# Ledger of designs, part 86: peptides against a protein of PDB entry 3S8F

Target 1, 157 residues: chain A of PDB entry 3S8F
Amino acid sequence: VLTLFVAVPSLMTAFTVAASLEFAGRLRGGRGLFGWIRALPWDNPAFVAPVLGLLGFIPGGAGGIVNASFTLDYVVHNTAWVPGHFHLQVASLVTLTAMGSLYWLLPNLTGKPISDAQRRLGLAVVWLWFLGMMIMAVGLHWAGLLNVPRRAYIAQV
Target 2, 166 residues: chain B of PDB entry 3S8F
Amino acid sequence: DEHKAHKAILAYEKGWLAFSLAMLFVFIALIAYTLATHTAGVIPAGKLERVDPTTVRQEGPWADPAQAVVQTGPNQYTVYVLAFAFGYQPNPIEVPQGAEIVFKITSPDVIHGFHVEGTNINVEVLPGEVSTVRYTFKRPGEYRIICNQYCGLGHQNMFGTIVVKE

## One batch from the design tools (peptide; aimed at target 2 Y135)

Design b2_p30_7_s4 (made by RFdiffusion4, then SolubleMPNN; from b2_p30_7, 16 letters changed)
Fold by OpenDDE base, seed 3:
Structure b2_p30_7_s4 (fold): chain B 157 residues (1-157), chain C 166 residues (1-166), chain A 30 residues (1-30)
Amino acid sequence: as target 1 above (157 residues)
Amino acid sequence: as target 2 above (166 residues)
Amino acid sequence: SLLEELLDLVFNTSLTSFPAYLLEFAAVME
């Protein structure tokens, strides 16, 4: 159990990011317990993408604790559970953060703002990506719990 | 202005840090509870045992597949299994129903997986180390062994069979 | 309890379809 304290720095980082989001939302006029969430710039794909990545990272991070636990890892190791974890951590958080970074970086590098059509398309892309990743990740975790092996084309179920 | 903003940020961070610590303990408690209630199905890891992967095929208990299944008691067996590129030895592994089977698994070449369908047997097999798994087959029949660790070009075709006899 | 139901869902569920699993999970989580 003491080993699980390795998760403390990661959790601290995650919740400090959440604190930053709350502060930003409140600066933008959001009030109340949850009003700050709505006040965040959800019309900007450069913002939405990494935030969706963070949302995917939450269950992924929880899974990381499971994967790092000796006894619990025995249940999930080398099953479809592990790829599910990867797709939440890499294909969701990292990838969406990269996408969001591009939506900010390219306009700034070129000096040309993105068009409204490009903005809307960007929003559609990141939301659809997130949806697909969540479906796949949940499915992989589910399959893993049913003892579907990773790196195999066959399974007993 | 700047001071107020700084104080606000610190207040939010402190709040979320407190929440973080609380959630950490919740997660630890959940894990502890899960372990306490799910221990019946856990296979012990056993003690670390080492072997020389360069000679394991030539001498010792893994060298002869015909002698891989050793009866150690009236209803107890030890099975010395090699996972190699690309298969398992012996194949099939024949064991009686209801007997306590101790699998001693190692590899002469690269890391492999030993995943037995229909069971909770799922271990990595490392060259130079012996993986020990204890299991009792309650149902007769054939159980497929799947390699779930990439081991080369033939990885996808690396299968074995355990035959449990009545 | 909710915890026991979640644990039961995780360790004892053998549903053969992903949608069915999602429905069960959603039901447990309300």
Scores: peptide ipSAE 0.028, ipTM 0.721, DockQ to the pose 0.057
OpenDDE base, seeds 1, 2, 4, 5: peptide ipSAE 0.020, 0.027, 0.019, 0.000; ipTM 0.723, 0.674, 0.730, 0.677

Design b2_p30_8 (made by RFdiffusion4)
Pose (drawn by RFdiffusion4):
Structure b2_p30_8 (pose): chain A 157 residues (1-157), chain B 166 residues (1-166), chain P 30 residues (1-30)
Amino acid sequence: as target 1 above (157 residues)
Amino acid sequence: as target 2 above (166 residues)
Amino acid sequence: MELLPLVILFFLVSFVLYALPLLLTSLAML
C-alpha cells in the first residue's frame, strides 16, 4: 500500500511536467491537440533526452505499480520482467537525462563549446539509446511473462 | 493568459490527482481480494522456521528424498524439498492432482529460487530457513522448477521437476 | 498462472494512467 503511495509523486510529476511542456509548445506557436509537441525544440539533445526518458517512464512506472501489487509480484518476481522495468526507469530516463546534461552542463563547467556536428551526433546517440531501451523493454517484459529468469546465462542452455 | 493557463492547469491537475488516487485505491481493493482467496496460498508463511543448513542432508525431513512427500491431511501433502547447488531433491517431486500441497523448501548452501513454471509458486529459498508455500495443482502433468535467484555458475542449468499424477 | 490476467490489466491501466496527463493538459489549455 505504501509503495502504491510512493507512486503518487511521479503521477503528479507526470502532469506538472506534461503541462509545462504543453505550455512551452503553445508559446512556440503549437496548436491542435498535437501541435504543441511538434513545436518543441526537437533539435536540442538537452531537451530531447529527458523527454524521451519520460516517455519510456510511462511503461516503466506501469511495471513498477505491478511489481508493487503483492500477489501480482509472484507472476514476475526474479523474471526478466524486472530488468525490463528498471531499464526503462534508470537505464533510460536517469541515464538519458544525464547524457542530455553533456549538452548544457559540460559547457558550463569547462567553457568548451558543443559544435553543430557534436549536437547532431548527441541527437542520434540519445535516440538510438532510447529506442534500444524500448525494444529491449519489450523483449524482457515479454520473456519475463514467459517465466525466463533474470540473472541467467540462458544462451548456455 | 499566464494567470489563466496557470489556473486551468492547477484545476485539471487536481482532477487528475483524484482520479489517479481512485485508481490506486481500486488496485489496493483488488489485491485485498486475492489475499482472501486460495491463490494467496503461494504467499510464504510469515512465521520463522529455522533449520541448520550443515546437517539438513544428514538428519531431519530432508535427509531422505524418497520420504519427502508426507500425507498431512485427508487432501493434503507436505513436501520437503531441498534446493541446492545445482538441483532439487526429490527429483521428480510426485504429488496427486487436486490435493493441497504444502512445500517446505530449504537450501544447504546458498539462496536459490523456486519458481514453478505455470503457477504462482515463486519463492526464495534461504539457507537456515524453511520456505513454506501452498498450492493445489488442478492439471496433471509435468511442471518445471526454475532457479530464479543467481546461486553461482551452475545457476542457468538449475532445474527440477514436479509430476502431478492424475 | 492465475494472476497473469490481473497483472496484464494492472499494467495496461497503469500505462494509461501515466499517459493520460498528455491529453488532460491539452484539454486544460483549451

Design b2_p30_8_s1 (made by RFdiffusion4, then SolubleMPNN; from b2_p30_8, 19 letters changed)
Fold by OpenDDE base, seed 1:
Structure b2_p30_8_s1 (fold): chain B 157 residues (1-157), chain C 166 residues (1-166), chain A 30 residues (1-30)
Amino acid sequence: as target 1 above (157 residues)
Amino acid sequence: as target 2 above (166 residues)
Amino acid sequence: MDLLPLALRVYAEAAALYAAPFFLVAEALA
């Protein structure tokens, strides 16, 4: 049970980042409980990508708590659940953050802003990546709960 | 203005840090609640049992597959299983329906998995350690054992069978 | 297998508890 203390740094980071987003949104004119979200720069793939990564990281983090639980890990360990968790954490957060970083980095390195077409393409890529990743992750978690084994090409169900 | 912004950020951070700590306790409470209200199907880890993987094939309860199934009491059996590259011993494992089966599983070589389809039996098998799993098969038939831990070139073909007799 | 529904429930609750209260707290801290 006390193993959940490992989540402290992650939770602190997550909520600090979230707080920063709220602050930024309010600075941009957003008001109310949810208005600050709409005020964020959703037209910038450099912003959208890591934010979507963070959103995927939330259920992944919850899964991390499950995986860290002695009794619950017995249920999910070495099933498709685990790859599902990985894809939320690595292929979503880490990958999307890297993608977002490129959308910031390249214009700065070249000294040229991205075109509107490139921006729109970037947004499409990021959103489609996120959507696909969520579908796959849900499927893997679902399969894991059906006792589909990890690292096997066959399953009873 | 920057000073005001700084103070605002600090206030947010303090609040969210407190919230994060509170949520930690909520999650701990959820796990504790789960443990307190539902323990069925979970076999608690016992005392760590060690074995010498270099001699486990030559002597001891795992050495002879013909002697692997041991009746320990009325309707109670212990099955000594070896997971090895690349299979299980004995194979098949034959046990009676309705009997309480204690699986004692170890490996003479590398880490393997022991995943029994249709059951909640799913453990990693480490050389030098004995994995203990207790299970009662309520339905007769064949149950496939799958290695779900990568163990080498033949991992994908590493299977066993438990035959539950009426 | 008997714990699978419970695992799902715990996962869902954890996810909800992690995310949903954020909005309320954010407003309170603003």
Scores: peptide ipSAE 0.031, ipTM 0.753, DockQ to the pose 0.472
OpenDDE base, seeds 2, 3, 4, 5: peptide ipSAE 0.007, 0.027, 0.000, 0.019; ipTM 0.688, 0.713, 0.713, 0.701

Design b2_p30_8_s2 (made by RFdiffusion4, then SolubleMPNN; from b2_p30_8, 18 letters changed)
Fold by OpenDDE base, seed 2:
Structure b2_p30_8_s2 (fold): chain B 157 residues (1-157), chain C 166 residues (1-166), chain A 30 residues (1-30)
Amino acid sequence: as target 1 above (157 residues)
Amino acid sequence: as target 2 above (166 residues)
Amino acid sequence: MDLLPLALEVYRRAEALFALPFLLVAEALA
């Protein structure tokens, strides 16, 4: 019940965030249908991290609705699908948002900007984290649909 | 101006809503395809039943593993299964091929899983509740039951067997 | 608390309606 009640406001929030990003990108000189994306500050790990988290949250959120469905849950419950879901929600969105927040917070608290080396390292970290998380999540969801159980070291497939 | 900014942002929401709607249909199609081509879904049977987990081992249909398989009609059986720390009873569960089997599963202790490999039987077993699953084994052989709900130190070794006889 | 069973039933039916498009498409593809 709660999940579905949260789903609609969450979607509205997500769309608002996306709209804000488009607006920001256009303010930064982006043009066209997708040009605003390139105009966003992709050189800043404090920006990239939470955005990647949000991207991972999209399929995770859709999966959340599936998991909360009585009918559809019979297919996915206690399969590898479920770990796939919460890794998208927690290990991608929450974790990447925390990482991004840290990259923003530390420079502001210290009053010192991060070095170029730190910036590049930060970008590498968040992108590699996202990539690894997506690989794992896709694998877990796929395995779950094939009825691979969670919390078990054995599987029929 | 906050109002102007808000209005401008709202102008972009329409496009994002359209995109989201399109993606929704893609996801629906994907899930539908999965459901159509795979039989991973459990088909529950019966109504929710309650049982006292503190007495289920001593009295009632789960008390005697030797009496756990009950023929209820022509080519129809009910199997009363206990999932416990750390195993299943009866073990093995012997049923005939082609018969309609109604599994009634409960737990005397903690929450367990009941996942039958090679089938779409996959349910949680809660103390105080009876999980009911209907299934017909079309192929003879041995089917392994595994626990997919962490239930303690012996969780990883909690196995059972269903033997389907010709 | 007395209305909880009814509320659950209403929710279940609503959720079933939510799932219906998935099931219908699945049936059509089967």
Scores: peptide ipSAE 0.017, ipTM 0.674, DockQ to the pose 0.031
OpenDDE base, seeds 1, 3, 4, 5: peptide ipSAE 0.015, 0.017, 0.016, 0.014; ipTM 0.733, 0.715, 0.721, 0.689

Design b2_p30_8_s3 (made by RFdiffusion4, then SolubleMPNN; from b2_p30_8, 19 letters changed)
Fold by OpenDDE base, seed 2:
Structure b2_p30_8_s3 (fold): chain B 157 residues (1-157), chain C 166 residues (1-166), chain A 30 residues (1-30)
Amino acid sequence: as target 1 above (157 residues)
Amino acid sequence: as target 2 above (166 residues)
Amino acid sequence: MDLLPLALEVYERAKALFAAPFLLVAEALQ
């Protein structure tokens, strides 16, 4: 009940952010239903990181609803499913948002823009991080559905 | 200028809110699908039952492992299980094939897990609370009980066995 | 402390109520 109560405002907030991104993309010359996405600053790791975090939060949030479900929680509780959920929520959204915040904050604090090499490296870092998190999360969720236990070094499968 | 921008943002917000609601229904459908395809059956939740963890070893149905398996009907049993640091009692748990087994599980010390491999039995065991699980073993053999909640230095070695007899 | 049992009961009932639609849909999908 509590999770669902929190889930609705969280979804509203997340999609409000998406609405702001659509507006920003359209201001940058994007047109059509999806053209605004391409117009966003995908060359900036300070932008890409938190957006990837938000993308990871979508399946994580769905999983959160599952975990909060009375009947389904019995199936997934204390299985590999749970750490899979955590990695999407914390290691993806929170971590990538923090990374993105640093890419914005440091140049502003120092008064020096990041070099092109640093920018490219930053993009590589956040994309590789996201990819790794998605692979890990999918694997953990899959293992959880196969009843692989959490906090155990052995499994029947 | 600012007013126009604000109105445009609001319009996009409304659209995305509608999308959010649609996705909520999609998630509900996915949950329902998962229930239909990945569950071996929902174990009905009973009323919360409480016990005193400080006395559960000395008195009551958990006190004597030799009396832990109680026949409650022709093909029905109740098994009183203790999860403790670091094992299960009784061990092994012996039950007949095809019988309806009601496990009543509690802990005298800390939180443990009760995960039976090869089954959908997977519950946390809290001191002061009785976990109730109903299951029918269709296949004879040995089923391993695993603790999937960290409970101390011996957690990794905390195993039990259910022996299902023909 | 005195309201804890009631709070727990309300919580469990709320959980059951929340689960009901999912179970109904699950049954319909079988």
Scores: peptide ipSAE 0.005, ipTM 0.668, DockQ to the pose 0.029
OpenDDE base, seeds 1, 3, 4, 5: peptide ipSAE 0.000, 0.000, 0.000, 0.000; ipTM 0.715, 0.713, 0.702, 0.684

Design b2_p30_8_s4 (made by RFdiffusion4, then SolubleMPNN; from b2_p30_8, 19 letters changed)
Fold by OpenDDE base, seed 5:
Structure b2_p30_8_s4 (fold): chain B 157 residues (1-157), chain C 166 residues (1-166), chain A 30 residues (1-30)
Amino acid sequence: as target 1 above (157 residues)
Amino acid sequence: as target 2 above (166 residues)
Amino acid sequence: MDLLPLLLEVYERAAALMAAPFLLVAEALQ
């Protein structure tokens, strides 16, 4: 019930966010079907972090639908698949959003912009975090499909 | 300026919402098509069987580990398994190769997991409920039972063994 | 009540479609 309850609003939000991103990209000079994506501020960790979080949330959301399936739950329940799903949702979206929020909030609260070095470091942190999370998530989902159990320190695989 | 921006935002939002709705209908149509062309259905939940967790250790089919494996027919067995803090009973579970095994699993204490490595047997075991799983072991050997549901301080050490004999 | 089985089946089919990419990736990684 909860999964279905959150899924529909989340999908609506996803498309509205996409609309906002498109608008922002077009305001920044992006044109065409995909040119607006390139025009987005990819040099700002406050932007990149949440966007990467959203990207990770897509497979996570799909996984949520899978997890709520009666038939597919026989395959994935209490396996490494579930932690894989959680890490996409929490350690990707929530954590990256929090990181991005800090990159926005601190400069605004202090009135001092971040240095270029801090900006570059921030970008590195966010991208590395995302990459690591994707590797771990893929690994956990794969392991789960191979019947690696959740909450066990050992497995036959 | 703010009004112009707002109007522009609304236009993009309307476009994406329209796209969203269109995609929704496409997915519904695809689902409908798959339903019409394929006969695969939902695996229904089994019949709910209940047991008193406070007496399951003292009386009934789970009370004596020596009588836990019951032959119910030619090459058919029922195994009454208790998952408890922190182990399984009987342990080991001995069954013949190629026999149809019906596991009847319950718990006298808290929720446990029953995950048999090398098989698709993976169920939660709830006190007061009987989990029923049917499986046929095609290969002889030892199969480890793992608790994959947190059940307390000894959870990580909660293991059992199924021995499949030729 | 009569629509519940249909709704469940629709959901299960949707879930299967959602699972397809994961299964494909897993197969590719094996």
Scores: peptide ipSAE 0.185, ipTM 0.773, DockQ to the pose 0.053
OpenDDE base, seeds 1, 2, 3, 4: peptide ipSAE 0.019, 0.092, 0.019, 0.000; ipTM 0.727, 0.731, 0.715, 0.693

